# Designs tried in a protein design run: peptides against a protein of PDB entry 6GMG. Part 222

Target 1, 331 residues: chain A of PDB entry 6GMG
Amino acid sequence: DSDDRVTPPAEPLDRMPDPYRPSYGRAETVVNNYIRKWQQVYSHRDGRKQQMTEEQREWLSYGCVGVTWVNSGQYPTNRLAFASFDEDRFKNELKNGRPRSGETRAEFEGRVAKESFDEEKGFQRAREVASVMNRALENAHDESAYLDNLKKELANGNDALRNEDARSPFYSALRNTPSFKERNGGNHDPSRMKAVIYSKHFWSGQDRSSSADKRKYGDPDAFRPAPGTGLVDMSRDRNIPRSPTSPGEGFVNFDYGWFGAQTEADADKTVWTHGNHYHAPNGSLGAMHVYESKFRNWSEGYSDFDRGAYVITFIPKSWNTAPDKVKQGWP

## One batch from the design tools (peptide; made by RFdiffusion4, then SolubleMPNN)

Design b2_p17_5_s3 (from b2_p17_5, 7 letters changed)
Fold by OpenDDE base, seed 1:
Structure b2_p17_5_s3 (fold): chain B 331 residues (1-331), chain A 17 residues (1-17)
Amino acid sequence: as target 1 above (331 residues)
Amino acid sequence: MPPDIYAKVREYIGSKL
């Protein structure tokens, strides 16, 4: 299965993509055609198109995580994650609501917890924070200047993030970004970097020491955002899938969606790029497909997952993997 | 590379709207 993964071949730099096809409200194509689009649209370094390298094609071949990997330049660490949770809704529904017919108490609680997360508000919080970070990056030529700017911006907005520890993922994210230190990247200059966003869907019931019910139906208390900041502690996310509830049932471990740095104010009009599975053209899974989905299609997720987090990382401004406008499909 | 990077998400099947 996983041994069937193949790295897609190189595509000529000037080869134009074939048309994408519609797939349930999203644009879909095979991975080799996405490489063609990527080279035409997203590959630019300092305004010059680049052929996707063998290393980048290998990263991409891993599926949904591969799309985020190739565009962010690093494997996702998910350390700086945001979400929104309605505590009042959760408490009220648990108190006044009832399990559906055939639904267990644990299943009911897991569902109510899932439904108490607001994907749009979580995304909006990440965008807000990314905007603050981008302002702090402007004209900051060393990390100290960036951090000082960041603290000032947070103070001006009365943002609870100003109270985070200096070692928090919030403050350490830039220094821990490989491309920040690269000569052809940030070259240790914050003003050469910009904040970008991706999303991860995953399962809350990952604790193997917990009850079987939590593993099957979710842990209502897991991966909630901290009040005020919206930060999610992702340290317990070990890419463990939901446990089967019946014989023959199986769930996948995660999904990743790439947003980048789109400026579209309407969340529903934003485009999210993701893959279905690792590239196995000669295996049972078949060739990898890439999807460009609207926010509603992305945020809907799957029954495999009961959490969605919106993660901030950084890329060099010289990269065009996160343009202000993303066009869905081709042409 | 960590072994858990092999994603196997299903293709979306649902409404076109």
Scores: peptide ipSAE 0.035, ipTM 0.752, DockQ to the pose 0.048
Fold by OpenDDE base, seed 2:
Structure b2_p17_5_s3 (fold): chain B 331 residues (1-331), chain A 17 residues (1-17)
Amino acid sequence: as target 1 above (331 residues)
Amino acid sequence: MPPDIYAKVREYIGSKL
């Protein structure tokens, strides 16, 4: 029951975090302790530590999405999303593969589709695009200059994104970022902004007009990346969870993981920050916990989800919510 | 997997979109 959600109390600015607890290859802590870490490490605006505001604590209290929300400065819109899908593998497995014992045809097709996504390649594509965007931002002092730079970069790389419409999420993402327009943010100066990445896990079978089998086992045709660009149309993602396959079974609607702008070249060494559920210290769910996971642990996902997308957004360079290096846990 | 990982309840915040 979402009515049990509580906003975590303020933490003194100078309060140091308690050590994180190792948990199955992850670093884990309670949300209040994450706030302490956040204030010490990620809160900086123009080099000065900031206490997490009541508004930010409220955002954070929503769980996994709250972690991305507080660090990106806005509720995730998920418009500029990337993935990688092996169409040849999918077609071959559908044609030549067989359902497992007890597996329905729909379950087989859904599983094959899920397995045809490559999380690492999807992440790498997002990082590639973010790098291109960052180069385009670097010396651009207005949106027009940014867009011109972006087109030039894409042309030089022979990237299919150069063919996207001017109104596409790819070209409109910067102008649609609230912090870009804020006086103390980008102030309409692209060179004050940087591209950042987060990931969303979600269910493909969200179409209520589709078969029950698609809602239970996935829609093999839904949320595939466009060839060449890797762009995923997220417009049909309505945060609808997987339908139960047995009585009493329930699934979560989504998971969000914050990456930011880490420069670690090895994907397996990157750190992803996410929450387990909304903060309900007096409810059945208990206090919210925050996890810092390596890419392997993040990208593995859960049976609740059959899609992963890697999303690009922007934050002001003056924010320290997306540092070049993220240390797992504390200290 | 630890219970806490599967005890995930994500809230949809339609009013914030």
Scores: peptide ipSAE 0.029, ipTM 0.706, DockQ to the pose 0.176
Fold by OpenDDE base, seed 5:
Structure b2_p17_5_s3 (fold): chain B 331 residues (1-331), chain A 17 residues (1-17)
Amino acid sequence: as target 1 above (331 residues)
Amino acid sequence: MPPDIYAKVREYIGSKL
């Protein structure tokens, strides 16, 4: 029940976190304790610790999306999303494979499509693009300079993104970032911004005009990345969960994981921060918990989802919500 | 605040739900 959501109380700025609970490669804590960690580690603006504001605590209270929200400074729009899909694998499995015992054709196709996505390659593509963007940002003091730099970088790498329309989310992402325009943020200076990454897990079968089978088992053709660019059209993602296949079955709407701008080259060692649900300490769901998961734990996802996208947005360099290194748990 | 947007995710138990 959404009405049970509560904003976590303020935590004293200098309050140290309690130890996180380790669990199968994850570090877990209650949201209030994450706020404590966040204030110690991620809150810094221009090198100074900040108490998490009421507004930020309110954002955080929304659960998994709240973690991304508070750290990115805006509600996720998911416009600049990347994934990797193995078309050859998909075609081959459809052609040469067969449904498992008890599996319908639609279920088979949905499963094969899901399995044809590569989360690691999707993440890698997003990191690659973020790196290009960061180079383009570095010495650009206006948007025109940024765009020129970006085009040059893409041309040098023969990247298909160079062919995107000027109105594409790829080129418009910076100008559409609120913190870019903020006086204490980018102040319209690209060189004050950096690219950051978060991930969204969601269900492909969201089209109400499609078959019930697609809503139950996935839409094999939905949310595929464009060849060459890796861009995913997220316009049809409306946070609609998977349809139940049996009475009493229910699926969650989405999951968000915050990566930021970690420089760890080994994907398996990267840390993803996410929440389990909105904060409802007095409700049936209980208090929100925050997880810091390794990539393996994050990318595995759940049966609730058959798509993963890796999204690029921007934050001011003065923020420490996306540090180069993220330490899992506490201490 | 988007009043209609809530993250409704299952509680994680271990590496899987």
Scores: peptide ipSAE 0.035, ipTM 0.758, DockQ to the pose 0.053; fails the geometry check
Fold by OpenDDE base, seed 3:
Order: C-alpha cells, then sequence, then structure tokens
Structure b2_p17_5_s3 (fold): chain B 331 residues (1-331), chain A 17 residues (1-17)
C-alpha cells in the first residue's frame, strides 16, 4: 500500500557515505546512504553543498522515479523522448523468423518488436539532440534567441527535428521547465540551463481497448520512434504495467534511470542511477535501495518492460546533479 | 490526484531479450 511509504530522515551535511556494495555488476546502497553521497557530490548549488531538503527526500522516497525526480528537480513528464527502432529487422524477423517452442504468435510478435529497438542508438540520438540544444542554449539570453539558435543548428545538420511544430515537446521543453523560470534557476536565461537525459522503461501494451494478447505480450506498433527525428509519442504512456500471462504473475509499471549530462563518449562506460521501489522500511518491500549501473546493466531492463525511451529535460547549470563525470559507487 | 508513481522494480537483473 502507498501508505507504507516513509520519507527518509535527514542526514548531516558533513556525513560521509558508507561503502557501496557490488550487486550484479552495479553498485548498490540503501537510500539513506545515497542521500549522504548526494549531499557530498550532487547537492551543490552555485558551488555550495546543500543538505537534501525534506521535500527532496520525499521525492526520492518514491523509488526509481524518485532518483530522477530529485536530480532533475521535477516529476518526469517524459514529453521529449527518443528511441531507435530497426524497421527492416522487425519486418524480416516477422517474415522469416519462427515462434519459439510454446511461444504464441502474439508473444512472438511482441518479442520481435522489443528486440527491434536499439537502446544504444536511442541513447545516442538523445545525446546528439542534447548536444544541439546545449549549443543553442550557450549563446542565448532569451527564449527567442534559443529557438533561433536551435533552428539554425538543426538546419546546418539537416536534422528532421527542424520540421517540428513550435508547440511540439521539442521546442516547448525549455519554457515548460519550472527551474528555467525560477529566480535561483535559469531566471528565464537559456544560457543558465543545460540539457540532461534520463531513461524510462515501460510497457507498450497499455491500451485497454486493445486485445488481451497485446496487453500480455506487447503492442508491436506502439511507442515507435518517428522516422528521421527519433521522437516517441509518450502521450499514451499511462504507467500501466504489463498484464499477467499466468495466474499470480505481476509486473511493475516503470523504471527510471538518471544519466544527467555525463561527457563519457563510450556509452558502455556511462553510469545510470536508479532505485528499486518506494521506501518502506517497515513494510513488506523494505528499505529503498539505490543502484548505480553501467549502461549494459541499465539497458537490459526487465521482462516487465518492452520499451525504453531516452528523455531530455533541463536543469540549471548551477546545480551539480548532472556532473560531467559520475563515479560509480563509494569510495 | 497524482498518478500512481509507486514502482516496485525487482532487484534481479533480467535480460532485455
Amino acid sequence: as target 1 above (331 residues)
Amino acid sequence: MPPDIYAKVREYIGSKL
């Protein structure tokens, strides 16, 4: 029950983290220890360490989404999402492939669709777009200048995003970011903001009007990126989990991973921070744990999900929640 | 009402494939 959620207590600003433990190639710790790390490494505003506020600790307590929430400063809206889908692979496998033993046709099609997404290319597309946005931000002191710069950059690269509507998530993302408008944030100055990335894993078969098979095994046509842009329409994502395929089976609604603005060019060396569940130290779920995973471990996901999207949002440059380098674990 | 933002992600690592 959601009533079991507890806000982690405050940690002294000077308290150092305990060592993280390895878990399946990732670094793992309890949420309170992550708060300690966060205060030492990520809490800085204008170069000054900050204690994680009660509000921030409450956000964090919501689990995987809480990690992205506390670091981005807002609940994820997922509007500016990217992915990569190999249409030729999908068509060829459907035509020439065969269901596995005991696999239904619907299960086969759902699996083939899932396997036709390329997480690395999706991530790379988001990084490419974030880089374009960052260039547009750097020399812009008002939104008009930012948009002009952005259009120019896209034109120079012959990017299909140049054809997006002015009200699209792509062009409206900055103005719709609360921290952009905050006096101690962007203060309406684009040059004070930077693009950051997080990822969401979720289920494709969320349409209640669709077949039961799509809800159980995935909707092969849902949440595909638009050709050329890589944009995913996330409007149909309602945080609905996969339907059980057998009695007693249950799936979770989503997973979120925080990347931020790491400059590491090798995707496999990037670090993704995420949580397992909401913090319920006195409940059946137990204490929330935070994981720092390499891209390989993050992108593998779970059977609960058949889609991965890479989302761009913005934070003030004065925040240190998205540093250029992220070190896995502690020390 | 805020959306159901409670996640119960498993602690095991599954395969994407």
Scores: peptide ipSAE 0.034, ipTM 0.745, DockQ to the pose 0.052

Design b2_p17_5_s4 (from b2_p17_5, 6 letters changed)
Fold by OpenDDE base, seed 2:
Structure b2_p17_5_s4 (fold): chain B 331 residues (1-331), chain A 17 residues (1-17)
Amino acid sequence: as target 1 above (331 residues)
Amino acid sequence: SPPDIYAKVREYIGSRL
């Protein structure tokens, strides 16, 4: 029952976190303790620690999306999303492969499509693009200068993104970022902003007009990246969970993982922060827990989801929600 | 098999977006 959501109470600014606990290769803690860590590590504005505001605590209370929300400063719009899909593998497996014992044709096709996505390559593409954007931001003091820099960078790299429309999410993402326009944020100065990354896991079979099989086993044609750019059209993602395949089965609507702007070159060493569910300490779900996972644990996902996207957004450089290095757990 | 650590995440739909 989503009505049991509670906003976590304020934590004193100087309260240190309790140690995180190991959990299946991840670091785990209760949401209140994450707030303590957040205040010590990520809360800084212009180098000064901040108490997590009531509004931020409310955002956080929504679960996995809340972690991305509080750190990015806005509810995820997911417009600038990247993935990697092996079309040749997909076609070959569909043509030459066979359903497993007891697997329906639709289940087979959905599984083959899921397996044709490469999470690591998708993440690398997002990091590549974020790097290009950061270079374009660095010396740009207005949006026009940023866009000109971006086009030049893309041309130099012979990147297919150079052919995107000026109104595309790629070129409009900065101007559509609230913190870019805020006086204490970017103040309309691109050089005060930096690109950050989060990931979303979700279900492909969300079209209610499609077959029941697609809703149960996935839509093989949905949410594929465009060739060359890696851009995923997320407009059809309505946060609809996978349909049950058996009585009593239920699936989660999405998962969000916060990466930020870590500079660790080895993807396997990067840390992804996410939550299990909305905070319901007095409800059946219980208190929200926050997890800090390595990329392997994050990218593995769950049977609830058959798509992963890596999304770029922007935050002010004065925020410390996306540091160069993220330490897993506490201390 | 990975543990089922997920229950339900709430979708937020509102003017505060």
Scores: peptide ipSAE 0.036, ipTM 0.714, DockQ to the pose 0.169
Fold by OpenDDE base, seed 3:
Structure b2_p17_5_s4 (fold): chain B 331 residues (1-331), chain A 17 residues (1-17)
Amino acid sequence: as target 1 above (331 residues)
Amino acid sequence: SPPDIYAKVREYIGSRL
């Protein structure tokens, strides 16, 4: 029951984390220990450590989305999302491939579609776009200057994003970021902001008007990136989980992973921070755990999900929630 | 109704493929 959620207690600002434990190639800890790490490493505003506020601890308590929420400063809207889909692979496998033993045609098509997404290329596209945005931000002291810079950068790179509408999530993302407008945030100065990335895993078969097979095994045509831009229309993502394929089976609605603004060029060496579930220390789910995973472990996802999107948002440069380097675990 | 923001992800490592 959602009523079992508890806000983790405050941790003293000077309290050091206990060691993380390894778990299947990732570092794992309980949420309260992550708060300790967060205060030591990520809490800094204008170079000063901050205790995680009650509001921030409440956000964090929501689980995987809570990690992204507390670090981005807002609940994920997922509007500026990127992915990579290999259309040729999809078509070829549908034509020449065969269902596995016991696999239905719908299950086969859903699986083939899932396997036709390239997580690394999707992530790379988001990083490419974030880099373009960061260049546009750096020398811009108002939104008009930012947009002009952005258009120029896109034109120079012959990027298809240059054709997006001014009201598209791509161009409106900055102005729609609350921290951009905050006095102690961007203060309407783009040069005070930086682009950051998180990822969402979710289910494609969310259309209630579609076939039961699509809800069970995926909708092969849903949430594909637009050619050239890599943009994914996330408007149909309503946090609806996969439908059970057998009695008693249940799936979760999403997973979120926080990347931030790491500069590590090798995708496989990047660290993704995520949580398992909402914090319910006195409930059946138990305490929330936070995981710091390498890209391989993050991008593999779960059978609950057949889509992965890489989303761009913005935070003030004065925040240290998205440092250039992220160290996995503690110490 | 507002979307359910409560996540309940499994604690095992799955495979995307």
Scores: peptide ipSAE 0.039, ipTM 0.756, DockQ to the pose 0.052
Fold by OpenDDE base, seed 4:
Structure b2_p17_5_s4 (fold): chain B 331 residues (1-331), chain A 17 residues (1-17)
Amino acid sequence: as target 1 above (331 residues)
Amino acid sequence: SPPDIYAKVREYIGSRL
């Protein structure tokens, strides 16, 4: 029951975290202890530690999305999303593969589609684009200069994104970022901003007008990246969970993982921060826990989801919510 | 067991000055 959600209390700025504990190959802690770590490591504005505000604690209390929310400074819009889909693998497996014992045709097709997405390549594409954007931002002091730089970078790389409409989420993402316009943020200066990445896991079978089979087993054609660009149209993602396949079965609506702007080139060594559920210390769900997972642990996902997207947004360079290096756990 | 990852959906609150 969402009515059981509670905002975690304030933590003293100088309070050090308790040690994280291992959980399923990741570092895990209760949300209050994450707030302590966040204040020590990620809270810095212009090099100065900050206490997590009541507003930020409220955002965080929403669970997995709350981690991305507090670190990005805005509720995820998911408009600039990337993925990688192996069309040849999909076609070949559909043609030459067979349903498993007890697997329906719809279940088989949904599974094959899910398996045709490459999380690592999707992540790599987002990192590539973020790098291009960061180069375009570096010496741009207005949006026009940023866009000109971006177009030049894309042209030099012969990137298909150069053909996107000017109103595309790709080109409009910076101007639509609240922190870009804030005086203590970007102050309308692109060179004060940097691109950051988070990931969303969700269900493909969200169309209520589609067959029950698609809602239960996935829509093989939904949320595929555009060839060449890797862009995913997220407009049809309405946070609708997978439909039950058996009586009593239930699925959750989404998962979010925060990456930020880590410079680690090896995807397997990158750290993803996410939460389990909204904070309900006095409710049936209990206290929210925060996990710091390696990419392998994050990208495995859950049976609740058959899609993963890697989303780019922006934060001020003065924020330390997306440092170059992220350490898993504490200390 | 794996964590229950349900999070309350909330509409975007808009830009701030």
Scores: peptide ipSAE 0.034, ipTM 0.685, DockQ to the pose 0.137
Fold by OpenDDE base, seed 1:
Structure b2_p17_5_s4 (fold): chain B 331 residues (1-331), chain A 17 residues (1-17)
Amino acid sequence: as target 1 above (331 residues)
Amino acid sequence: SPPDIYAKVREYIGSRL
């Protein structure tokens, strides 16, 4: 029960983490110990370690979304999302493929659609765009300069994003970031900000007016990226889980993974930080655990989800929640 | 598929903050 959520207690600023537990290629720890690591590694503001505030500990306690929340400084809005979809593969498999034994037509189509998304290419597109945005942020001291730089960068690369409307989430993302406007954040100076990435896994079949089959097996046409840009319209994502296909079956509504701004060129070596559930040490779910996973472990996802989006947001450069190198586990 | 230990309830839609 969500009512069992508890805010983790404060950890002394100088307390070192206990060793993480290796688990199936991941590094795992209890939320209290993650707070200790976070304070030693990620808490820095202007080069000074900070104790995780009560507010930040409350955010973190919400589980997988809490990890992204505490590190990005805001609840995820998911407005600037990217993915990659192979339309030719999808069409060819639908035409030439066959349902597996016991698989319904709707289940087959949903599965084929899921398999037609390329998580690595989606992630790569987000990294490409984040790099362009970061170049546009450099030496831009007002939003107008940032937007002009961004348009020039896109034109130089012949990127389809140059054709987006000025009101698009792509162009409005910076000005809609709270930390951009904060005195101790960007202070309205784009050059003090940097682009960061997180990922969301979710279910495509969320339309309650659609068929039961789409809710159970996925909507093959939902949440596809726009050609050329890779942008995903996330407006229809209402955090609705997959519908049960059998009695007693249940699915969760989403998963979030934090990447930040790692510079590791090999996607398979990047580290993704996520949580299992809200912190309920005295409840049935138990204490929240935090995982640091490699990309292959993150991108695999769960049967609960048939979509993965890679989202860009911004944080102040003075924050160390998105370092260029992330070390998995402790020590 | 990931082990069951990772397939926990990850949802919290009732934010009261």
Scores: peptide ipSAE 0.033, ipTM 0.709, DockQ to the pose 0.179

